# Peptides against a protein of PDB entry 2AUS: the designs that were tried, part 49

Target 1, 323 residues: chain A of PDB entry 2AUS
Amino acid sequence: ADIKREVIVKDDKAETNPKWGFPPDKRPIELHIQYGVINLDKPPGPTSHEVVAWIKRILNLEKAGHGGTLDPKVSGVLPVALERATRVVQALLPAGKEYVALMHLHGDVPEDKIRAVMKEFEGEIIQRPPLRSAVKRRLRTRKVYYIEILEIDGRDVLFRVGVEAGTYIRSLIHHIGLALGVGAHMAELRRTRSGPFKEDETLVTLHDLVDYYHFWKEDGIEEYIRKAIQPMEKAVEHLPKIWIKDSAVAAVAHGANLTVPGIVKLNAGIKKGDLVAIMTLKDELVALGKAMMSTQEMIERSKGIAVDVEKVFMPRDWYPKLW

## One batch from the design tools (peptide; aimed at target 1 L102 E151 R190)

Design b2_p21_2_s4 (made by RFdiffusion4, then SolubleMPNN; its pose is not in this set)
Fold by OpenDDE base, seed 3:
Structure b2_p21_2_s4 (fold): chain B 323 residues (1-323), chain A 21 residues (1-21)
Amino acid sequence: as target 1 above (323 residues)
Amino acid sequence: SMDERWKAEFRALIAARRAAE
């Protein structure tokens, strides 16, 4: 999520009509909710699905989805995409995650040894998915980006860990315990980050949502509920982006594949097969799709399918049909 | 800081667990 991607301009003369579309900052409150994502502080106890069901009841929504399951006992950052934005959660599945974990050791280990061994787990690790995972129990490599020890108190080790998507912290702690020679288990876990969503001023509780919805519906105060919901575009900040001409927006919004002539600018480093976000020149999310070309091919070619459009988000009427 | 909050919350959890043992 933190990798700044270079932006390559293909058409420096492309302009956008200010009358077309609804930029994230200019959506009426009802439209903002329909294209929203909540950075929810999931409480410990309920499942991620139960929490989504509660949000739907609180906000009187027909549809919602979460950006990656947290176990019942695990708290913290759970992105919940609302209504028409529900499918944007697929962009968050491959995103890096951060956790704060409490590891309990089953024996006494010198602090220096704990620090040294935990540092060795930065980088590539081999994991087997747990039995409760729907994922086949095949050995797989995952990246641990960093481990930061926050506190050591005897046998209790509090640490922050940044990991590749689908890294099991419980398994990591088990392997650390084995490497320490005493064994260990995960005592507590909180997710502090899911891609672009982190613990910040946008993090809200279920209680906050109840109150904020009440303030809007009963008191006419929309400010709180507006701030509690992020635009769906937030959920794609970590993806490579392709910005398209106004004339291409309606076609993509109707499910047409993006062709090379429609591209105005794009991020560097797109590979064939990458998940990409198709954006307007006003930074509105049009669609998610699979790159059919590299960045270099999209620059060099005059024609062809650049993106296979998989999921459309933008309504068909926000931009005029220009074909 | 968020780190200080988590340190405090986890310290309380550690203390509660130790008191239950």
Scores: peptide ipSAE 0.183, ipTM 0.790, DockQ to the pose 0.843
OpenDDE base, seeds 1, 2, 4, 5: peptide ipSAE 0.140, 0.122, 0.015, 0.253; ipTM 0.755, 0.749, 0.479, 0.818; seed 5 fails the geometry check

Design b2_p21_3 (made by RFdiffusion4)
Pose (drawn by RFdiffusion4):
Structure b2_p21_3 (pose): chain A 309 residues (1-127, 142-323), chain P 21 residues (1-21)
Amino acid sequence: ADIKREVIVKDDKAETNPKWGFPPDKRPIELHIQYGVINLDKPPGPTSHEVVAWIKRILNLEKAGHGGTLDPKVSGVLPVALERATRVVQALLPAGKEYVALMHLHGDVPEDKIRAVMKEFEGEIIQRKVYYIEILEIDGRDVLFRVGVEAGTYIRSLIHHIGLALGVGAHMAELRRTRSGPFKEDETLVTLHDLVDYYHFWKEDGIEEYIRKAIQPMEKAVEHLPKIWIKDSAVAAVAHGANLTVPGIVKLNAGIKKGDLVAIMTLKDELVALGKAMMSTQEMIERSKGIAVDVEKVFMPRDWYPKLW
Amino acid sequence: SLEETIEEMRERMKELKEERE
């Protein structure tokens, strides 16, 4: 997921006018929240659905959604997209996820076999692909390991299968997500308590600084997604519901294949929309016309890059 | 951070092992 993509510039002269839109990290606090995402450290106990409901009550929001469900007892990274950016969690499906898990073996198994069997579970699995498994600690029947997986991978099922392969059987004692696409345990990971307090600092004490840092621009959700940057003049047509045509492309990532989920970005690096690529990168470069992206969801409001009559 | 998470999970693992005992 976190492979740095090469950027290919087709129109080296394209410029963006600062009058239109906002750099993503410079939105007025209200707009920042309308188009924000929270990198939340979900506590054990509540369901992911319940956590989102609490967040909507804390932030007095109309809409919110999480990216990738965590079970009630699972803690860790839970991206929660807010308001207008609620659907941006769609961008996380192609990106992977990472967990630290504690596996309790129902029988004694030599460490040698445990490491050997765990390694064999990398690659493909049926229940999804397992990118990597790193054993952190093996203490008796307890195995602590870090695993990277494709979205929708049920870690409980993976541990169960490891138990079968070892014949002794296995139980997942605990699980914590450490990564969900671009969201990881860094300075943006916040708790529900921080969120409530920072909201009070803003609405009661008038200080926006803390609630601002606790909420990321929605563009964070597409950091690991192939991108197509378009001219200022092309943003309005897309913001108004039109698919993206090739003439509007300024630069794009290499490796885009027809059918890939892509992010359409302004030259300020704001998220305009998510869509499916109808052409490859090379076709987008060589061709002068045609629909480059079948737009599935528009995020940018019509007001930022307006059509003037 | 990830290292802090791993350390906290190792402490929890030790507590779970003690409870089982």

Design b2_p21_3_s2 (made by RFdiffusion4, then SolubleMPNN; from b2_p21_3, 7 letters changed)
Fold by OpenDDE base, seed 4:
Structure b2_p21_3_s2 (fold): chain B 323 residues (1-323), chain A 21 residues (1-21)
Amino acid sequence: as target 1 above (323 residues)
Amino acid sequence: SLEETIEELRRRMRERRAERA
């Protein structure tokens, strides 16, 4: 998520009308909620779906969705996309995850051997999804981006791990235990990151949401609930972006595919088939789509479909039809 | 913060050791 992407400018003269749209930081509170994502600290105990249902009740919402399931016993970062932003979870589901885990070994192992074996689990691993997963139980490769051992205390190993989406830390710990020859189990797990959402000042509890909603509805104080909800644009920060002309926004908002002439600037390194965020020049999310061209093709070509638009977020009336 | 989360988990790790000793 922290990879700074180069921005290539195609049209350096493109301007945006300040009267059109609603930049993320300038949305009225009701509109901010409609296009919001909560960085929720999921408590241990409830399912991710139960927590989403509670948020819907607390905030009086019709719909919400989460950015990737946490098991009932697992706490920490659960992005919850609200109302019109609900579908932005599509950007978060494939995003990398970070956890802090406590592994308990079933026997004594020298610290040097623990460190050596855990380092071998960095990179590609083969996993079988658990029985309770909605995923077909086929063997699949997953990436472990990093393992950082934080502390070893006899048979207990505290570590931070960055993984590809849908890597099962419980299964990873089981395999580490097998490789150590003594066996191991997951004693504790907390998710500390889900794509752009991390353990930071934006992390809020269910209790915080109750209080902040009360302050807004009963006391007229919107500051707390505004701070507790991130703009939906936060949920796409990790994606490659394409910024479009004001004249192209309404067409894309109506579900038209993005054509090359509509592009003002774009990130480097887009490949055909990548999930991309289509943005206005005010950094408003218009839509998610599939890149039909590479960055290089989008630069070199004068015409053609650049992005197959899959999910529109922006209302159709924020920008005028200019075609 | 991440640091606070790590320290809390480290604390609980130490407590679990003390309960097993």
Scores: peptide ipSAE 0.471, ipTM 0.914, DockQ to the pose 0.798
OpenDDE base, seeds 1, 2, 3, 5: peptide ipSAE 0.462, 0.467, 0.471, 0.468; ipTM 0.910, 0.911, 0.912, 0.911; seed 3 fails the geometry check

Design b2_p21_3_s3 (made by RFdiffusion4, then SolubleMPNN; from b2_p21_3 with T5V R10K K14R K17R)
Fold by OpenDDE base, seed 4:
Structure b2_p21_3_s3 (fold): chain B 323 residues (1-323), chain A 21 residues (1-21)
Amino acid sequence: as target 1 above (323 residues)
Amino acid sequence: SLEEVIEEMKERMRELREERE
């Protein structure tokens, strides 16, 4: 769910200097790439790591990372963070995912029973990670946010499912099959959403990237490659945000923790321990960090560490040192 | 679009059915 977070303003008089920083929509193409994320349509066949390696080759990049593994046979939305934005994947790994799945039942089941049983799988489920997972094989709870049955045709069930990160759809389908009493397997799977990245006009193929890079390098046409790459700020849209004063930006960009006086506005509902995005007043990502206070504490307190800065993204020179 | 993906997967669902029959 695109949960619109309420914004609480602490300092309504805070202004930003238009000469400082580089807003996401005004970055030169090279800088845009350095701080970019591709909404990649991963083809079936290759691993997510192979696809990342290909993107690095296509775009002549040193570093890239993906926002959550897709199995080789699974297609669809794979966010790939580039260069200096590579570590923004930290924001995407815990993000919710959506899939469209085709389940094949191993026996005949009345449609009403299929619908009833699948509805029972909305909510918390217990899963064991598969053997191939790098995750320790411990039983863990995962949330299924929603299941929407799209079509039932005999033993085939097409459905859309929203899940907590690290929910295994194959395992979900297996358990649904067991609950139906006939067994089931996953016939097809496509990821249609990874946090803020979804099936939309920003989704691009590897082939598109080859063409768009060629148009840029050989023909001098930047438009296509610019559109194919989202600003890194897109990758944090789903996180709670804290907007800071211009005077605080340089300190945070140097790795200093965010203190309460630096806060201009913030989202409601931040809890201690939450991953938060520290933003400029121009909606530039400065850093990711761990909230050390709740939203309420950040409002009520005059001093103290609000955010433990974990990863800085913004260059140190975009804003002046004002301390 | 998501709608296009759903339609493509419905087509694939039909194809897979035909392959099993």
Scores: peptide ipSAE 0.481, ipTM 0.923, DockQ to the pose 0.878
OpenDDE base, seeds 1, 2, 3, 5: peptide ipSAE 0.471, 0.470, 0.463, 0.473; ipTM 0.920, 0.918, 0.918, 0.921; seeds 1, 5 fail the geometry check

Design b2_p21_3_s4 (made by RFdiffusion4, then SolubleMPNN; from b2_p21_3, 8 letters changed)
Fold by OpenDDE base, seed 3:
Structure b2_p21_3_s4 (fold): chain B 323 residues (1-323), chain A 21 residues (1-21)
Amino acid sequence: as target 1 above (323 residues)
Amino acid sequence: SLEETIERLRERMRERREAER
C-alpha cells in the first residue's frame, strides 16, 4: 500500500478553474458526510454489518458500507464509507491489511525455534478459507508481507503481521503451530491497518461518533464530526491515479469512459486491468474504473479508451459540460 | 496509536497468563 508511485505529466499547461468542484478540504459539513469514510475502531462482539447499521442510526444515514469484514471477536480498523461514498469500499477490499495477534502455543517451544519458524511464514503461503467463510473453500496462495515478533512469553507470542487481502490470521497461526510441532490457536486479534486507514488520530469509536454528532446537532459544533470523517479520497490513496482535464470531468461524472485526450497526469506502472482512481486536478475523486491501457500506452497514444469507468462518485453538476 | 494498541494487547497477554496459573 505504501509504494510511492511516480507521477508522469502528460500536459504541463493544464489548469483548473477554482470555482468548479468541491475539493476534499472545502466541502460543507453535510457534503463532507455525504462523501465521507469513517476510520472506525470496531469493538469486539458485534459483526461488521451490525456496526455499519449502528453508524447509520447514529449519523442518520440512508447508506453505508465497510472496507472489509472483521470477525465479531476481532477489533480495530474498519473503514466505513458513507452515503454517496459507500461504493468506495471496492477500493479497500483488495488492499493489504495489518494485524496485531496473540498466538497461544499448546506446548513449550524454545524462543529461537519460534522466531525461526515464524520467519519462514513470510512470503507466499497456501490457505484454505475457514468453514464459516462465505468464500468457496478452494486452496489459494496469499502473501504474508512481514511478521514482526513483538514479545514472546512462554507459550504466548505477540506479533504484528502484514498480509494480502483475504489472508486468514487464524489459519496462519494454526499452520505456525503445526510447523512448531505443538499446535497453536489465535487468542487475540486486532486489525491495525486496512490499506490507507491505520491506527492513528483519525481512528474513532462508536461512542465518539455519538458524542460528535450530538455536538453538531445540539450545540452547532461541527469540528468534531468533521474531524471524525475522512474524505472519500482517503480511501483511494493506495490506488494508481489518473488526473484529468476540467473539460473531461463532467463526461466521466455522467458515466462516459475516460479517453486518452482527457489525461493531464498519471501514475507510473498502471497495467491493463488495474483498478484506477480518476481524479480532478484538485484531487477530487471522480470515478473508479478499469485501466484499458498501460501507463506507457496512455502516454504514447493520442486517442482511445484509457479507463472503463465502473463507478462514478462525483455529482454531475460539480463541473460544467464542456462538450 | 499503534503503540497504545500493542501495549493494551501486552496487558491482556499478562492478564491471561495470570488467569492460567
Scores: peptide ipSAE 0.396, ipTM 0.892, DockQ to the pose 0.863
OpenDDE base, seeds 1, 2, 4, 5: peptide ipSAE 0.386, 0.389, 0.396, 0.393; ipTM 0.890, 0.890, 0.893, 0.892

Design b2_p21_4 (made by RFdiffusion4)
Pose (drawn by RFdiffusion4):
Structure b2_p21_4 (pose): chain A 309 residues (1-127, 142-323), chain P 21 residues (1-21)
Amino acid sequence: ADIKREVIVKDDKAETNPKWGFPPDKRPIELHIQYGVINLDKPPGPTSHEVVAWIKRILNLEKAGHGGTLDPKVSGVLPVALERATRVVQALLPAGKEYVALMHLHGDVPEDKIRAVMKEFEGEIIQRKVYYIEILEIDGRDVLFRVGVEAGTYIRSLIHHIGLALGVGAHMAELRRTRSGPFKEDETLVTLHDLVDYYHFWKEDGIEEYIRKAIQPMEKAVEHLPKIWIKDSAVAAVAHGANLTVPGIVKLNAGIKKGDLVAIMTLKDELVALGKAMMSTQEMIERSKGIAVDVEKVFMPRDWYPKLW
Amino acid sequence: SKEEALEWGREKREEFHEERE
């Protein structure tokens, strides 16, 4: 997921006018929240659905959604997209996820076999692909390990299968998600307590600094997604519901294949929309016309890059 | 980090085994 993609510039002269839109990290606080995502450290106990409901109450929001469900007892990274950016969590499906898990073996197994069997579970699995498994600690029947997986991978099922392969059986004692696409345990990971307090600092004390840092621009959700940057003049057509045509492309990532989920970005690096690539990168460079992206969801409001009559 | 993951895992392991008692 976190492979740095090469950027290919087709129109080296394209410029963006600062009058239109906003750099993503410079939105007025209300707009920042309307188009924000929270990198939330979900506490054990509540369901992911309940956590989102609490967040909507705390931030007095109309809409919100999480990216990748965590079960009630699972803690960790839970991206919560807010308001207008609610559907941006779609951008996380192609990106992977990472967990730290505690596996309790129902029988004694030599460490040698445990490491050997765990390694064999990398690659593909049926219940999804397991990118990597790193054993952190093996203390008796307790195995602590870090695992990277494709989205929708049920870790409980993975541990159960490891138990079968070992014949002794296995139980997942605990699970914590450490990565969900570009969201990880860094300075942006916040708790529900921080969110409530920072909201009070803003609405009661008039200080926006803390609630601002607790909420990320929605563009964070597409950090690991192939991108196509378009001209200022092309943003309006897309923001108004038109698919993206090739003439509007300024630069794009290498490796885009037909059918890939892509992010359409302004030259300010704001998220305009998510869509499916109808052409490859090379076709987008060589061709002068045609639909480059079948737009599935528009995020940018019509007001930022307006159509003037 | 690895050290923080170990501290977290060891705490959860202690709680899991106490609950089994």

Design b2_p21_4_s1 (made by RFdiffusion4, then SolubleMPNN; from b2_p21_4, 13 letters changed)
Fold by OpenDDE base, seed 5:
Structure b2_p21_4_s1 (fold): chain B 323 residues (1-323), chain A 21 residues (1-21)
Amino acid sequence: as target 1 above (323 residues)
Amino acid sequence: SREEMLEWGRAAAAAYRAALA
């Protein structure tokens, strides 16, 4: 998520018409909700699916989806994409995650040994999915980006961990306990980050959503519900982006593949096969797609399919057809 | 057994250390 991507400009003279589209910060409240993502503080107890169902009920929504399952007992950051934005969760599922975990050791271990062994689990780890996972129980590698020990109190180790998507912290703690020679289990787990969504001022509870929706519907105060919902573009901040000409937007919004002439600017380091966000010059999400070219190929070529468009988000009428 | 799991964990940790070396 935190990879600063260079922006390469292909057309420095490209302008955008301010009358077209709805920039993320300028959507009417109803439209903002239709293209929104909630940074939900999931309570412990309910499933992620139950929480999504409650949000749909609270906000009177037909559709919603979450950016990656949290176990019932796990609290914290659960991005919930709303209505027209529901499919943006595809961008969040593969995103890195951060957790704060409490590990309980089954024996006494010197602090220096705890620190040394936990440091060895930074990098590529071998994991087996838990029995209750819908994922086939095949051995797989996952990246642990960092482990930060916050506190050690006897047998209790509080730590922050950044991980690749689908890393099982319970399994990590089990393996750490094995490596320490005493065994361990996960006592508590909170997710503190899911891609671009973190514990910040945008984090809201289910109770906050009830209150904020009430303030809007009964009192006419939209400010709280507006702040409680992020624009769907937030959910793609971690993806490589391609910004397109106004003349290309309507075609892509109709499901046409992005061709090289439509590109104004793009992030460096796009590889063929990458999931990319197609953006307007106003930073509106048009679509998600699969890169059919590298960044370098998109710069060097004058023609060809740059992106195979998989999921359109933008309505077809926000930009005029210029073909 | 718990002992077999501890041995497996030690072997996995040793293999992990050997792969990082």
Scores: peptide ipSAE 0.023, ipTM 0.429, DockQ to the pose 0.023
OpenDDE base, seeds 1, 2, 3, 4: peptide ipSAE 0.005, 0.021, 0.000, 0.019; ipTM 0.331, 0.441, 0.389, 0.396; seed 1 fails the geometry check

Design b2_p21_4_s2 (made by RFdiffusion4, then SolubleMPNN; from b2_p21_4, 11 letters changed)
Fold by OpenDDE base, seed 1:
Structure b2_p21_4_s2 (fold): chain B 323 residues (1-323), chain A 21 residues (1-21)
Amino acid sequence: as target 1 above (323 residues)
Amino acid sequence: SRAEMLEWGRRKRAEYLAALA
């Protein structure tokens, strides 16, 4: 999520009509909720599915979805996309994750050896998915981006770990314990990050949501519930972006593929096959799609399909049909 | 005990979060 992406401008004269669309910061509260994502602090105990069902009940919603399963015993950052934004969770599934884990060693190991061995687990690791995973139990590689030891207290090791999506921290800890020669198990796990969602001021509990919804419905105070819900655009901050002309927005909102003439600006480093976010010049999410060209091809070509549009989010009527 | 480890881990996680704020 922290990858700074250069922005390449193709059309520096492109303007946007302020009367069209609904920028994320200017949505009425009802519309904000319809296109919202909650950065939920999932408690330990319930499943991610149960928590989503509770949010739907608390906020009187028809639809919601989560940005990647946390096990019942695992707490922390669970993005929950609401209503019209529900499908934005697709952008969060491939996103990197961070955890804070407590590892308990089954024997005494010198601190220097713990630090040295844990550092060797940065990089590519081989994992077999747990039995409970819907993923086929084939051996696969996963990247550990970093391991940061926070504290060592005898046999207890508290550490932060950044990992590729679908890395199993329980399996990582088991292998660290084997490498140390004493064995180990995962005592506690918390997810501290899911792509752009972190443990920050936007993190809210289920209790907060109950209270904030009450303040809105009974007291007419919308401020708390507005702050508790992030715009769906937050859920795509980690993706490469393509910004399009106002004249292209309605066509893409109707499910048409994005063609090269519609592009105003784009991020550097897009590859063919990448998941990309199609944005308006007001930073509104129009759609998610698959890049059919690289950034370089999108710059050099005058025509062709730039993005195969897979998921439309924007309503068809926010921008006029200009065809 | 497992309970003591979980309590220790929760406390240390809270301390970590407070240091990031």
Scores: peptide ipSAE 0.019, ipTM 0.391, DockQ to the pose 0.129
OpenDDE base, seeds 2, 3, 4, 5: peptide ipSAE 0.000, 0.011, 0.015, 0.012; ipTM 0.239, 0.371, 0.326, 0.425

Design b2_p21_4_s4 (made by RFdiffusion4, then SolubleMPNN; from b2_p21_4, 12 letters changed)
Fold by OpenDDE base, seed 4:
Structure b2_p21_4_s4 (fold): chain B 323 residues (1-323), chain A 21 residues (1-21)
Amino acid sequence: as target 1 above (323 residues)
Amino acid sequence: SREADLEWGRRARAEYRARLA
């Protein structure tokens, strides 16, 4: 998620009107909630869907969605997008994940052998999705970005793992156990990262949300609930971005495709077909869309459709129509 | 953090071992 993308400036003279829009840090509390994402510490026990239903009840919301299912027994980082931000979860589904896992070995293995074999699982692995997954059970490759062994205590191996989206840690542990020759299973699992969401000061519990909502509604104290909810823009931090002119914002907010003349600056390395975030010059999320050009084509061309707009988030009235 | 992961993991190991006993 920490991919620093170079920013290429196409129009260095482009200014933004400070009276237009609502920058992430300047939203009234009600508007902040409508465009919010909670970095939830999901408890073990409930499903991700049950937890989302509880959040909707706690915060009196009509809609919410989560940034990728955790199994009932799995705790940790579950991004929950609220109300008008609900569909921003589509940006989080393909994002990398980190976990801490407890693996139990079914036999005694020397620590040196455990370390050596687990290191061989860094890189590309072949997995078959479990029967309970909605995904077709085709063999597929997944990237394991890293494995860090934290502690070995007899047959119990505690490790951290960074993985491509849709890597099954249970399956990884099973294959490690086979490679060790003794077999293994996943004893415990916690997700510590989902794209830009990690275990930090923004991580909150369901109990925190109950208390913070009460403090706001009964005591008039909004600071806690404001801190507990991240702006939806947080959920797209890991995506390549395109920043647009104020004059282009209203058109995109109405669902028009982004054309090349509307671009002020953009990230390097955008390819045709990439999911991109269209941003204002105040770092407000206007829309998500599919890049129809590379970064290079968006620089070199004077006209054409740069982004096919798939999902608008910004209200139509935040910026004036300037066409 | 690494410390938080170790703390979680040590607790999880203790709870796991207690369920097997």
Scores: peptide ipSAE 0.595, ipTM 0.957, DockQ to the pose 0.908
OpenDDE base, seeds 1, 2, 3, 5: peptide ipSAE 0.019, 0.024, 0.020, 0.013; ipTM 0.468, 0.487, 0.476, 0.418; seed 3 fails the geometry check

Design b2_p21_5 (made by RFdiffusion4)
Pose (drawn by RFdiffusion4):
Structure b2_p21_5 (pose): chain A 309 residues (1-127, 142-323), chain P 21 residues (1-21)
Amino acid sequence: ADIKREVIVKDDKAETNPKWGFPPDKRPIELHIQYGVINLDKPPGPTSHEVVAWIKRILNLEKAGHGGTLDPKVSGVLPVALERATRVVQALLPAGKEYVALMHLHGDVPEDKIRAVMKEFEGEIIQRKVYYIEILEIDGRDVLFRVGVEAGTYIRSLIHHIGLALGVGAHMAELRRTRSGPFKEDETLVTLHDLVDYYHFWKEDGIEEYIRKAIQPMEKAVEHLPKIWIKDSAVAAVAHGANLTVPGIVKLNAGIKKGDLVAIMTLKDELVALGKAMMSTQEMIERSKGIAVDVEKVFMPRDWYPKLW
Amino acid sequence: EEEDAAWRKRFEEMLERAREE
């Protein structure tokens, strides 16, 4: 997921006018929240659905959604997209996820076999692909390990299968997500407590600084997604419901294949929309016309890059 | 409930050690 993509510039002269839109990290606080995402450290106990409901109540929001469900007892990274950016969690499906898990073996197994068997579970699995498994600690029947997986991978099922392969059987004692696409345990990871308090600092004390840092621009959700940057003049057509045509492309990531989920970005690096690539990168460069992206969801409001009559 | 609490504590202890190294 976190492979740095090469950027290819097709129109080296394209410029963006600061009158239109906003750099993503410079939105007025209300707009910042309307188009924000929270990198939330989900506490054990509530369902992911319940956590989102609490967030909607805390922030007095109409809409919100999480990216990748965590079960009630699972803690960790739970991206919660807000308001207008609610559907941006779609951008996380192609990106991977990482967990730290505690596995309790129902029988005694030599460490040698445990490490050897765990390694064999990398690659593909049926229940999804397991990118990597790193054993952190093996203390008796307790195995602490870090695992990277494709989205929708059920870790409980993975541990169960490891138990079968070892014959002794296995139980997942605990699980914590450490990564969900670009969201990880860094300075943006916040708790529900921080969110409530920072909201009070803003609505009661008039200080926006803390609630601002607790919420990320929605563009964070597409950090690991192939991108196509378009001219200012092309943003309006897309913001108004048109698919993206090739003439509007300024630069794009290498490696885009037909059918790939892509993010359409302004030259300010704001998220305009998510869509499916109808052409490859090379075809987008060589061709002068045609639909480059079948737009599935538009995020940018019509007001930022307006059509003037 | 007690078993789950014990496993959560255990997980935290093992994770703390892993993070210190």

